# Peptides against a protein of PDB entry 7K3S: the designs that were tried, part 41

Target 1, 60 residues: chain A of PDB entry 7K3S
Amino acid sequence: MEELSGKPLSYAEKEKLKEKLAFLKKEYSRTLARLQRAKRAEKAKNSKKAIEDGVPQPEA

## One batch from the design tools (peptide; made by RFdiffusion4, then SolubleMPNN)

Design b2_p21_2_s2
Fold by OpenDDE base, seed 3:
Structure b2_p21_2_s2 (fold): chain B 60 residues (1-60), chain A 21 residues (1-21)
Amino acid sequence: as target 1 above (60 residues)
Amino acid sequence: EEEKRKKEKEEEKKKLEEEKE
């Protein structure tokens, strides 16, 4: 059981939490950028396929 | 900076060992 010890965090514990938060923000940003690239690549593939199949693109 | 980082990792390892008892 993680005791939610309502004890004030030490300076070292706060710095460790800042490092963990910085790491998590970096990994989140990398994952978000990957997801945005994947969504753009999927739209570009669907647009290329719909042009090749003679289907009018929905105007954005 | 590197010595502080080494000491912080050693204290982290010690706390993780105490949480397992």
Scores: peptide ipSAE 0.120, ipTM 0.704, DockQ to the pose 0.032
Fold by OpenDDE base, seed 4:
Structure b2_p21_2_s2 (fold): chain B 60 residues (1-60), chain A 21 residues (1-21)
Amino acid sequence: as target 1 above (60 residues)
Amino acid sequence: EEEKRKKEKEEEKKKLEEEKE
């Protein structure tokens, strides 16, 4: 593992890091959208179950 | 837009070859 601890990054290294960061941001956003969809689906299932079990939903 | 991306990749390859020499 080269210690990057003192040399200025080359132009190519900086662009490769920007591409990696753009890719990671895209995959993060995709994962977050999946998590938000799962959380909404879970809330909808819990709401349906709470109505079926006669538990008053806290009104939003 | 596609031609700009091809040119950018060609410049990136050229700079990576210059770093290996």
Scores: peptide ipSAE 0.099, ipTM 0.698, DockQ to the pose 0.035
Fold by OpenDDE base, seed 2:
Structure b2_p21_2_s2 (fold): chain B 60 residues (1-60), chain A 21 residues (1-21)
Amino acid sequence: as target 1 above (60 residues)
Amino acid sequence: EEEKRKKEKEEEKKKLEEEKE
């Protein structure tokens, strides 16, 4: 059990954490872009169905 | 960009070698 007590991270450990953080930020941004695209596609399919059912779209 | 990544890895190796002495 190496004591997780307070030793300053080495330069190499800090750079490895920065790389991991950059990777996680990239994957997060990709996931957000996919979620936003899915939400837009869902709104677009629901608006097409509302037009087919003859329901007037609520003017926003 | 690939040459920068090679230099960065070489500096990382040098620092890891210096930390072992």
Scores: peptide ipSAE 0.095, ipTM 0.694, DockQ to the pose 0.034
Fold by OpenDDE base, seed 5:
Structure b2_p21_2_s2 (fold): chain B 60 residues (1-60), chain A 21 residues (1-21)
Amino acid sequence: as target 1 above (60 residues)
Amino acid sequence: EEEKRKKEKEEEKKKLEEEKE
């Protein structure tokens, strides 16, 4: 496994690396979009709690 | 084109098997 550092990559190895990079970029973008949605959902929960704690329900 | 791509993948598998020996 240590001989990979000095040999020119074959055509097949280059194509396999391009496919791996395309897959990793897609999964990164999907994960980033999930993280951004989670952060927006957290902010929306905190704003709802601030409205609910900020209106004393008039107990009759 | 699909047959060429299939042959190329078979040659890739053969080279990857030869690199493990």
Scores: peptide ipSAE 0.108, ipTM 0.709, DockQ to the pose 0.031

Design b2_p21_2_s3
Fold by OpenDDE base, seed 3:
Structure b2_p21_2_s3 (fold): chain B 60 residues (1-60), chain A 21 residues (1-21)
Amino acid sequence: as target 1 above (60 residues)
Amino acid sequence: EEEKRKKEREEEKKKLEELEK
């Protein structure tokens, strides 16, 4: 059971949570961009190998 | 109370800095 502390958050606690959320969104977007780059690089390597091996690329 | 709020802000800053490494 997460104790959702039923106390209303102060203005200062809300601003801290907004700052934490902004930071986490920034790190999420960086990680997502890295993952998407890695997946594109992997596909490009697999496509280069398929051309070198004379195997028809799987149509997407 | 103000010293407690200052310590909590400094601990939060340290936790954010540790996540940036």
Scores: peptide ipSAE 0.139, ipTM 0.727, DockQ to the pose 0.023
Fold by OpenDDE base, seed 1:
Structure b2_p21_2_s3 (fold): chain B 60 residues (1-60), chain A 21 residues (1-21)
Amino acid sequence: as target 1 above (60 residues)
Amino acid sequence: EEEKRKKEREEEKKKLEELEK
C-alpha cells in the first residue's frame, strides 16, 4: 500500500477540497438530471414514432 | 501573504459562481 505520505493538508486546503467536492456533486446532479430529461424526451419521441408507424411498443 | 490567500479564495469563489450559471 503506497503510504500517501503527503504533507498533512492545512485546514484551508481541506476546506477548499470540501468546496470543490460540493461543487462537483452539484454539477454531477445537474448533469444526471439533464441526462434523465433527455432519456425521457427520447422515450416520448420514440413513443410518438411507434404510434405513427403502427409498431406495438414493448410495455416496460 | 494573508491578503494573497484572501484574494485566491475570492477568485475561487468567483470561478465557482461563474460555473453555477
Scores: peptide ipSAE 0.144, ipTM 0.734, DockQ to the pose 0.021
Fold by OpenDDE base, seed 4:
Structure b2_p21_2_s3 (fold): chain B 60 residues (1-60), chain A 21 residues (1-21)
Amino acid sequence: as target 1 above (60 residues)
Amino acid sequence: EEEKRKKEREEEKKKLEELEK
């Protein structure tokens, strides 16, 4: 557990944290977009397989 | 102090570049 040094962050440290947070938000959004694409592709594959296997799809 | 701040910015840029790979 790094002790949260109760020292006020300098302006430079705050800007550095903002840049890190902006980067992490960008990578999070990219990962979410990949996950959503993967889930859509999996649903489409499962739907195709269930049609091929004669299993009724749950209607929307 | 300026050289230290330059080094810290370069190390941060390297860490960000490593996370982009």
Scores: peptide ipSAE 0.141, ipTM 0.729, DockQ to the pose 0.023
Fold by OpenDDE base, seed 2:
Structure b2_p21_2_s3 (fold): chain B 60 residues (1-60), chain A 21 residues (1-21)
Amino acid sequence: as target 1 above (60 residues)
Amino acid sequence: EEEKRKKEREEEKKKLEELEK
């Protein structure tokens, strides 16, 4: 176990961590937007099938 | 050092482009 010796991070190490954090936040936001689109598309497909099968839509 | 930081940003950009396919 390399000691997390509390050496103050250099300026360059802090900037590298900020860049990595910005990248991960961007990827998270993109993945979340994809998931939300997929969930909306699935709901829309299920609603179209329910109309085609003559099943009354559950009122919201 | 600046060249190393430029290379790291370019690698992150390539990784991002691969996730867009």
Scores: peptide ipSAE 0.136, ipTM 0.733, DockQ to the pose 0.021

Design b2_p21_4_s1 (from b2_p21_4, 17 letters changed)
Fold by OpenDDE base, seed 4:
Structure b2_p21_4_s1 (fold): chain B 60 residues (1-60), chain A 21 residues (1-21)
Amino acid sequence: as target 1 above (60 residues)
Amino acid sequence: EEKEKEERRKELEKEEKERKE
């Protein structure tokens, strides 16, 4: 566990960390949107299959 | 834009390697 060296970060190090954080937030949002699309597609497939199989859908 | 994302990804991967040494 490297000690978070309590040295104040330079301006350049802070900007680099802000850019990394912005990139990670963008990739997180992209991954979340993919996951939500996949879950909606899965729910839609399961719903179509439940209708085809004559299984009453759980009312929401 | 795509090249900049790839460079940032490669930089994060280097930092993750350095954290595991």
Scores: peptide ipSAE 0.146, ipTM 0.720, DockQ to the pose 0.038
Fold by OpenDDE base, seed 5:
Structure b2_p21_4_s1 (fold): chain B 60 residues (1-60), chain A 21 residues (1-21)
Amino acid sequence: as target 1 above (60 residues)
Amino acid sequence: EEKEKEERRKELEKEEKERKE
């Protein structure tokens, strides 16, 4: 169990952590947007198939 | 931008390795 060294972070260490956090937030937002686009594209494909097969769409 | 992103990725990977040692 790594003891969180109770030493106060230097200015340089804090700036490095801010940059890492900004990067992680950007990649999270990009991944979330990709996932949401994929889910919308899947729903649109399923709706097109349901219309072609004559199946009533479940009312939302 | 892409080069800076790749260097940040490599730095995070190094820190994850250091945390496992």
Scores: peptide ipSAE 0.150, ipTM 0.723, DockQ to the pose 0.039
Fold by OpenDDE base, seed 2:
Order: structure tokens, then C-alpha cells, then sequence
Structure b2_p21_4_s1 (fold): chain B 60 residues (1-60), chain A 21 residues (1-21)
């Protein structure tokens, strides 16, 4: 294991890294919430279409 | 060493600007 022999980060660099990590966590959570809404909307559209087309719904 | 510190400071300032847009 090559030791990451980088100089210890300054206080300012550590605070900027914490801000970046908080931003990335927020954007990850936002993207997951969008994906979950999209999957629910797709399931609802497919269920509505299958009822309209007279296709038996798979029971949950 | 001072040049590397200044380049790192400029990189962090660009990243902060991009996050505010």
C-alpha cells in the first residue's frame, strides 16, 4: 500500500472538502428522489394502459 | 511550493463558483 504521503490538508481545504461532500450527498438524494418518482409514474402508466387494453394485471 | 499552493487555491475558487450557478 503506497502511503498517501500528501501533506496534511489545511483547515480551509478540509472545510471546502466537507462542503463538497455535503453538496454531493444532497445531489445524490435529489437524484434518488427523482428516480423513485419516475419509477412510480412508469408503474402507474403501465398499470393504467394494461387496464385499458384489457390485460390482466400481475397481482403484487 | 508557493506556485502549487496558488494553483490549488484557484482550482478551489473555480469549483466554488460552479456550485453557486
Amino acid sequence: as target 1 above (60 residues)
Amino acid sequence: EEKEKEERRKELEKEEKERKE
Scores: peptide ipSAE 0.149, ipTM 0.735, DockQ to the pose 0.026
Fold by OpenDDE base, seed 1:
Structure b2_p21_4_s1 (fold): chain B 60 residues (1-60), chain A 21 residues (1-21)
Amino acid sequence: as target 1 above (60 residues)
Amino acid sequence: EEKEKEERRKELEKEEKERKE
C-alpha cells in the first residue's frame, strides 16, 4: 500500500474526489445492472434452447 | 506556485466536462 505521504488535499480537491466517487458509483451500478440483464437473457436463451432440444429442465 | 494551481484547476475542469459529455 503506498502511504498517503503527500500535501493535505485542498477543499476543492476533496470536493472533486467526492464528485468522481459519485460518478464511479453511478457507472458501477449501471454496469452491474447491464451485467445482470445479460446474465438473465443468457439464462432465458439457454432455457429456451434446452426446451427445444427436449432436455429436462433442472428443478428450481 | 500560483501557475501550477491554475493549471491543476484547468485540468480538473476539463476532466469534469469530459465526464458530462
Scores: peptide ipSAE 0.142, ipTM 0.732, DockQ to the pose 0.025

Design b2_p21_4_s2 (from b2_p21_4, 16 letters changed)
Fold by OpenDDE base, seed 5:
Structure b2_p21_4_s2 (fold): chain B 60 residues (1-60), chain A 21 residues (1-21)
Amino acid sequence: as target 1 above (60 residues)
Amino acid sequence: EEKKKKEYEEKLKKEEEEKKK
């Protein structure tokens, strides 16, 4: 692994990286929450189908 | 720290003004 032996980051560069990291953490959390809601919605659809297929409609 | 924060905020403002020209 080439050690990026770059000059020490300025105060401005460090704060810009903190802002980028905070933004990325926020977008990650939003995406994860969307994925979790989608998985719950899929499970709820599968449970409804299993109830509809498992109740014989009373033939008249 | 606060002096360096003010210097950063001023540089950021100048960079945003330059990107709008």
Scores: peptide ipSAE 0.173, ipTM 0.662, DockQ to the pose 0.029
Fold by OpenDDE base, seed 3:
Structure b2_p21_4_s2 (fold): chain B 60 residues (1-60), chain A 21 residues (1-21)
Amino acid sequence: as target 1 above (60 residues)
Amino acid sequence: EEKKKKEYEEKLKKEEEEKKK
């Protein structure tokens, strides 16, 4: 447990932290969507190559 | 106190709108 043994955050500090957390959540969601798209594109490329090379695809 | 909170929220909203342009 990281003891948040700090002084109680002011209203202004809490709102700045909410803005930073909202920004971080947005960038996380963008990165996750990019990663999921990349993984789908890689699976689709491997699938097309396996069909072209006449190799049985591993059943998922 | 509530007036200072509203004024700060308005400043935050303006800063977020400016960062979006």
Scores: peptide ipSAE 0.151, ipTM 0.635, DockQ to the pose 0.026
Fold by OpenDDE base, seed 1:
Structure b2_p21_4_s2 (fold): chain B 60 residues (1-60), chain A 21 residues (1-21)
Amino acid sequence: as target 1 above (60 residues)
Amino acid sequence: EEKKKKEYEEKLKKEEEEKKK
């Protein structure tokens, strides 16, 4: 594995990278929360349909 | 370290003010 023998990042470059990382973590968390809500909404729709169609719900 | 922190915070503030024009 080539050690990235790059010049040591300045304080300002390190803080800018921390800010970018914090932003990306925030957007990841928002996207994950949306995905989890969508999956819960899909399960709730499938559960309502299975009750309407008289099909036994798979117990969790 | 604190001097470099203050200089960075001032540069960020200037960049944000420039993006608002």
Scores: peptide ipSAE 0.170, ipTM 0.652, DockQ to the pose 0.027
Fold by OpenDDE base, seed 4:
Structure b2_p21_4_s2 (fold): chain B 60 residues (1-60), chain A 21 residues (1-21)
Amino acid sequence: as target 1 above (60 residues)
Amino acid sequence: EEKKKKEYEEKLKKEEEEKKK
């Protein structure tokens, strides 16, 4: 556990931290978009399979 | 603000040059 040195971050350290946070937010948003696409594709596959297997889909 | 941005960019460039050695 690195002790959060209670020293105020320099301007350069704050900007570097903001850039890291912006990058992490971008990668998080990309991962969420991939997950949502995967869930939609899985739902579409399950719906196609359940129609093929004669299982009633729960109506929306 | 602009002077601090230039100082930051210069420090970042120096850190990148040091990591390449």
Scores: peptide ipSAE 0.174, ipTM 0.660, DockQ to the pose 0.030

Design b2_p21_4_s3 (from b2_p21_4, 19 letters changed)
Fold by OpenDDE base, seed 2:
Structure b2_p21_4_s3 (fold): chain B 60 residues (1-60), chain A 21 residues (1-21)
Amino acid sequence: as target 1 above (60 residues)
Amino acid sequence: KEKERKERREKLKKEEEERKK
């Protein structure tokens, strides 16, 4: 068992962790928005192929 | 940005002064 040396994190260490957390949340949101755009672009490509192949679009 | 850096330095200085008492 590594004793998580119960030294209270200094104010500066807590602020560095808050900054890292804010950065990671921003990068997560950026990655999620990229994934959503990629999925929309894939759906749009599949819909364009279905129109080209003469398959009746199921109405949404 | 500069104000936040100044406030952080001031808080660090106060914490160091409290550790010396």
Scores: peptide ipSAE 0.178, ipTM 0.747, DockQ to the pose 0.039
Fold by OpenDDE base, seed 1:
Structure b2_p21_4_s3 (fold): chain B 60 residues (1-60), chain A 21 residues (1-21)
Amino acid sequence: as target 1 above (60 residues)
Amino acid sequence: KEKERKERREKLKKEEEERKK
């Protein structure tokens, strides 16, 4: 249990938390962009393989 | 902008050293 010690955070602690939050948001966005790129690359690999294997593409 | 960000980091580092003392 992290005791939510109701001690008011110092200005420095609040600023550290803001910087940590900005960093985490940036790393989340980078990870999401990597995941989206990986998913697109996998879809492109699977479509290329389906063409090579003579599998009919799902009609758009 | 970059100088202000450097000075803010340096202040935060000094306050963290003072809190450890």
Scores: peptide ipSAE 0.172, ipTM 0.722, DockQ to the pose 0.034
Fold by OpenDDE base, seed 5:
Structure b2_p21_4_s3 (fold): chain B 60 residues (1-60), chain A 21 residues (1-21)
Amino acid sequence: as target 1 above (60 residues)
Amino acid sequence: KEKERKERREKLKKEEEERKK
């Protein structure tokens, strides 16, 4: 049982924590959007490669 | 937005003055 007997956070400290939380939520959403774009791009590359590998290259 | 920033600064100043009494 760790004693969470910390002094009550000042108004300044609470506002600083709210600003940090808003920043972290924004960066999280940006990272998720990048990850989802990357996964869609990989799927599109893999489907293009599967189509190219299924087209008989004309023997030259 | 600017009014909210002014009110925030005023609340911080009041809390600092209360801690100094």
Scores: peptide ipSAE 0.172, ipTM 0.750, DockQ to the pose 0.159
Fold by OpenDDE base, seed 3:
Structure b2_p21_4_s3 (fold): chain B 60 residues (1-60), chain A 21 residues (1-21)
Amino acid sequence: as target 1 above (60 residues)
Amino acid sequence: KEKERKERREKLKKEEEERKK
């Protein structure tokens, strides 16, 4: 495993990385919530089609 | 360049102190 022996990060670089990580975690959570909403909306569309076509929903 | 880096560190330190209050 090549240890990326980068120069020791300054205090200001570490704090900037912490801020960037907090931002990326927030955007990740926002993206997950959007994806989960999209999947729920797709399931609801498929359920409406399955009722119209008389096809029994696959039980989970 | 160095003065601007110092001012940026002082701003970051103030923001951290405000988060601890």
Scores: peptide ipSAE 0.176, ipTM 0.738, DockQ to the pose 0.025

Design b2_p21_4_s4 (from b2_p21_4, 18 letters changed)
Fold by OpenDDE base, seed 1:
Parts: structure tokens; C-alpha cells; sequence
Structure b2_p21_4_s4 (fold): chain B 60 residues (1-60), chain A 21 residues (1-21)
């Protein structure tokens, strides 16, 4: 934990932290969307392979 | 003002992308 230097943050420092937080939230959402796309693509690949192998899909 | 905020967000993004390499 960085010691909160007991100096009140300037307006510019607060805006910089808000911009950083907005960026990190955006990159988190982008990474989550990529992960969800990858999981859907993997499920679709496994489903295609199990149809090709003649194995009944466990319908979820 | 909004354009200066976009440019600062882009610079921050480029700095973080450089730290991840």
C-alpha cells in the first residue's frame, strides 16, 4: 500500500487518476470480451469436432 | 477540452502498452 501522502490531490492529479481508472475499466472490458469470444470459439470448435467424431453432444 | 482528454488517454494507453512489452 503506497502511503497516501497526506497532501490533498490537485484537480489535475484527480483528473489523471479518473482518466487512468476509465482506461483500466475499458481495457478490462476489452479483455473480458476477448476471453468470452475465445471461450465461445473453443465451445464451437469442440462441438464441431464431436459432431464430426459422431459423439452425442451433452446439451447443456 | 474533450479532445485534450482524448489525447491524454491515448498517451496513457501508449505508455501502458510500452510497459507490457
Amino acid sequence: as target 1 above (60 residues)
Amino acid sequence: EEEKRKERREKLKEEEEKRLK
Scores: peptide ipSAE 0.222, ipTM 0.748, DockQ to the pose 0.030
Fold by OpenDDE base, seed 4:
Structure b2_p21_4_s4 (fold): chain B 60 residues (1-60), chain A 21 residues (1-21)
Amino acid sequence: as target 1 above (60 residues)
Amino acid sequence: EEEKRKERREKLKEEEEKRLK
């Protein structure tokens, strides 16, 4: 475990890091929501195709 | 204060989006 023995961050540096962290969390959540929509769209396409091809869907 | 923090987060977002283009 590398000791992050850095100088104590100033109040301004801590606030800037909180702002960056809030931004990164928002962009992560946005990306995750896009990924979840893409996965749902892919599952819906695969399910529609498998029904059309007469393949039994695995019941969840 | 919260509005000023929101505006700063939006500016930081625009700067990061400009770096990714």
Scores: peptide ipSAE 0.220, ipTM 0.750, DockQ to the pose 0.029
Fold by OpenDDE base, seed 2:
Structure b2_p21_4_s4 (fold): chain B 60 residues (1-60), chain A 21 residues (1-21)
Amino acid sequence: as target 1 above (60 residues)
Amino acid sequence: EEEKRKERREKLKEEEEKRLK
């Protein structure tokens, strides 16, 4: 394990890093929620098409 | 302090949004 033999980060640098990490976690959660919404919308669209085409839906 | 922290978070968010455009 390469020892992080860097000078100890100042209080201000640590707070800036915490703020970056909080922002990144928020944007990740927002992107994940968009992806989950898109997947649900796609599943709902495919289920409507399967009913219209008379194809037996795979029971979930 | 909390208001200065909010402003720094907002500025950092705006800089990242500018870098993604």
Scores: peptide ipSAE 0.223, ipTM 0.756, DockQ to the pose 0.029
Fold by OpenDDE base, seed 5:
Structure b2_p21_4_s4 (fold): chain B 60 residues (1-60), chain A 21 residues (1-21)
Amino acid sequence: as target 1 above (60 residues)
Amino acid sequence: EEEKRKERREKLKEEEEKRLK
C-alpha cells in the first residue's frame, strides 16, 4: 500500500484534477454509449437472422 | 473564468488525444 503521504494539493492542482476528471467522465460516457449501440445493433442483426433461418427467438 | 476553464479543458483533451494516437 503506497502511503498517500504527499503535500496538500494547491488550488491550481485541484482545479487541474477536476478538469481531468470531467474529461475522463465524458470520454467514458461516450465509449459506453458506443458499446451499448454496438450491442443493440448485434442483437438486432442476430434477431433478423434468426427470423430468416426460421429459428424461434428465445423469449427473454 | 469559465472561458479560461474551457480553453484549459480543450488543451487537456488535445494532449490526451495525442497520447492515445
Scores: peptide ipSAE 0.220, ipTM 0.755, DockQ to the pose 0.029

Design b2_p21_6_s2 (from b2_p21_6, 9 letters changed)
Fold by OpenDDE base, seed 3:
Structure b2_p21_6_s2 (fold): chain B 60 residues (1-60), chain A 21 residues (1-21)
Amino acid sequence: as target 1 above (60 residues)
Amino acid sequence: EEEKKLEEKIEERKKLEEKLK
């Protein structure tokens, strides 16, 4: 992607970038929610192993 | 891997926000 670092963007180019930003915000939120679910699932697996090993879970 | 994908999206957003200034 050529770094056209210096030309003022047209109105149409700015609107296209705003649409892309809106899409990326949605994709970010989806990715973040997936990451948060993964981290919770990892914590739940570690807690399940600690119960299975008879080790007292550290209070959160 | 999911964390890296999140960082890539943050960086791509920053580059687009900079182009809109």
Scores: peptide ipSAE 0.252, ipTM 0.828, DockQ to the pose 0.000
Fold by OpenDDE base, seed 5:
Structure b2_p21_6_s2 (fold): chain B 60 residues (1-60), chain A 21 residues (1-21)
Amino acid sequence: as target 1 above (60 residues)
Amino acid sequence: EEEKKLEEKIEERKKLEEKLK
């Protein structure tokens, strides 16, 4: 694999990398929001099972 | 699976930030 690690990036290459970083930040935020929804949904399923297994709800 | 996708996005970002130094 050619060691492309030594050439200074052109202005256009740097701008293209900045655009890619902005895109990745958006995709990260979207993925994190999905993960947080999944963890909340799992907690809600586990609490619903504890109610079904006969924990007396305190009558309101 | 969503945790693995999050780690992949973090790692891809780190590699691009290193190329911009």
Scores: peptide ipSAE 0.252, ipTM 0.830, DockQ to the pose 0.000
Fold by OpenDDE base, seed 2:
Structure b2_p21_6_s2 (fold): chain B 60 residues (1-60), chain A 21 residues (1-21)
Amino acid sequence: as target 1 above (60 residues)
Amino acid sequence: EEEKKLEEKIEERKKLEEKLK
């Protein structure tokens, strides 16, 4: 199945690939923003635990 | 998992950019 890699792409195939690249750029930006939010939320959870472990609970 | 999804999108993009050269 090696003969498919050498065929010149038609104009329509190139335009379809450009549309797919534009879509992937959008999905990349969404994924990156989600990753950045996840890393911020993890840091905020770690900071809350560090504050809670640093306050001696008053023995009831 | 989100890092892996980011890498997969980068790799898919590179493969499409190579087809457009």
Scores: peptide ipSAE 0.249, ipTM 0.829, DockQ to the pose 0.000
Fold by OpenDDE base, seed 1:
Formats: sequence, C-alpha cells, structure tokens
Structure b2_p21_6_s2 (fold): chain B 60 residues (1-60), chain A 21 residues (1-21)
Amino acid sequence: as target 1 above (60 residues)
Amino acid sequence: EEEKKLEEKIEERKKLEEKLK
C-alpha cells in the first residue's frame, strides 16, 4: 500500500484534482436529478394504482 | 441502483477533498 499521504501536492496535481472534483460535482448533480425523477415517477405510479384499485369496475 | 451510484460519487468526492487539504 503506497502511503502517498505525506508529500505536498504540486500545483499541477492540485489543479488536476480540482478538475476531477468539478467533474464529480457535475456527475453527482446528474445522478441526484435522476434519483429525484425516479422517486417522483414511483409516487405517480403508486397513486394511479391506488385510484384503479379503489374504483369498483362497473359489471357490464 | 441510483442511490448506490450517488453514494459512490459522494465517497469519491470526499477522498479527493481530503487530498486537497
């Protein structure tokens, strides 16, 4: 296990890590938006099923 | 599945933020 925990990062290494953090912030925001959309869609499906199960089908 | 992907992104960010301190 390389203990890379002791050397001060160069300016170039810090900038590369900042770019990676900016990318991960974007990917986090996209993933969060998908998760929130999925949870809204699930609630909408469950509400539709509760309405359909509560209406006695008129016997034709 | 999307919750697991969110947790992975949070953990990867924390590891990089710790390297920048």
Scores: peptide ipSAE 0.250, ipTM 0.829, DockQ to the pose 0.000

Design b2_p21_8_s1
Fold by OpenDDE base, seed 5:
Structure b2_p21_8_s1 (fold): chain B 60 residues (1-60), chain A 21 residues (1-21)
Amino acid sequence: as target 1 above (60 residues)
Amino acid sequence: SEKKKELIERELEELKKLEER
């Protein structure tokens, strides 16, 4: 297995890496919250369709 | 998008492997 002997990162390169990692963690959390909201909204739509197909609309 | 979540997860794993060196 080739030793991935990457040169030791400088202090400045490590700080830039930490900033990029913090940004990506924030984008991940935002993306996850959107997906969880979408899945909850889809379940709420499917439950409303099941009620509308089973309740005769009162003839007005 | 699930595809956007997967892309961010892969990039986070690559960055963690670089921080451990």
Scores: peptide ipSAE 0.235, ipTM 0.809, DockQ to the pose 0.060
Fold by OpenDDE base, seed 1:
Structure b2_p21_8_s1 (fold): chain B 60 residues (1-60), chain A 21 residues (1-21)
Amino acid sequence: as target 1 above (60 residues)
Amino acid sequence: SEKKKELIERELEELKKLEER
């Protein structure tokens, strides 16, 4: 594996890395927001199921 | 997906190490 350690990155290569980093930060934030919404929705579903299982059916 | 989050975290760390050079 060639050690990428030897050549200073050109200004253009540094700008391209900054663009990739900005893109990945955006994708991270989107992914995190989706996961947080999913976890909130799962908790809300589990809380509804616990209320339904705890109501004694009125014997008719 | 948690796996997608972990992949993005790893790639962000690799890019951060390249920006520090």
Scores: peptide ipSAE 0.236, ipTM 0.809, DockQ to the pose 0.076
Fold by OpenDDE base, seed 2:
Structure b2_p21_8_s1 (fold): chain B 60 residues (1-60), chain A 21 residues (1-21)
Amino acid sequence: as target 1 above (60 residues)
Amino acid sequence: SEKKKELIERELEELKKLEER
C-alpha cells in the first residue's frame, strides 16, 4: 500500500482548490451549454436538408 | 467540444478528491 501520505493541505491550499473548483464548474457549464446548442443547430440543419431533398423540382 | 467537457470533468474529480483530504 503506497501511503498516499501527501502532506495535509494547508487552509490556504484548500481555499485555492475551492476557487479552482468554482472556476472549473463555471467552465463546465459554459462548455455544456455550447455543446447542447451545437447539437440543436446540427439537428436543425439536418431537418432543413430533409425538406429540400423532398421537393421535386418541376421539370422545365 | 466533448473532449473539453471530459477534460474539465476529470480535473473537477481530481479537485474533489483533494478537498476530501
Scores: peptide ipSAE 0.240, ipTM 0.812, DockQ to the pose 0.067
Fold by OpenDDE base, seed 4:
Structure b2_p21_8_s1 (fold): chain B 60 residues (1-60), chain A 21 residues (1-21)
Amino acid sequence: as target 1 above (60 residues)
Amino acid sequence: SEKKKELIERELEELKKLEER
């Protein structure tokens, strides 16, 4: 991969990068919020399983 | 997905480095 590390970006290229960065920041925040909800839901499921495994099923 | 979070974090870091040029 040629590292294009040396060419100054035009104003239009910089604005396009700012738009992409703003989009990715929004997707990051949405992804983080989903992960935080998933981790809370997983903890709640594991707590329910630990209660269910700790309650002897009444033998019928 | 943690993998999706990590990919977005890498892309954000690459875009910041390009914006600073």
Scores: peptide ipSAE 0.243, ipTM 0.811, DockQ to the pose 0.078

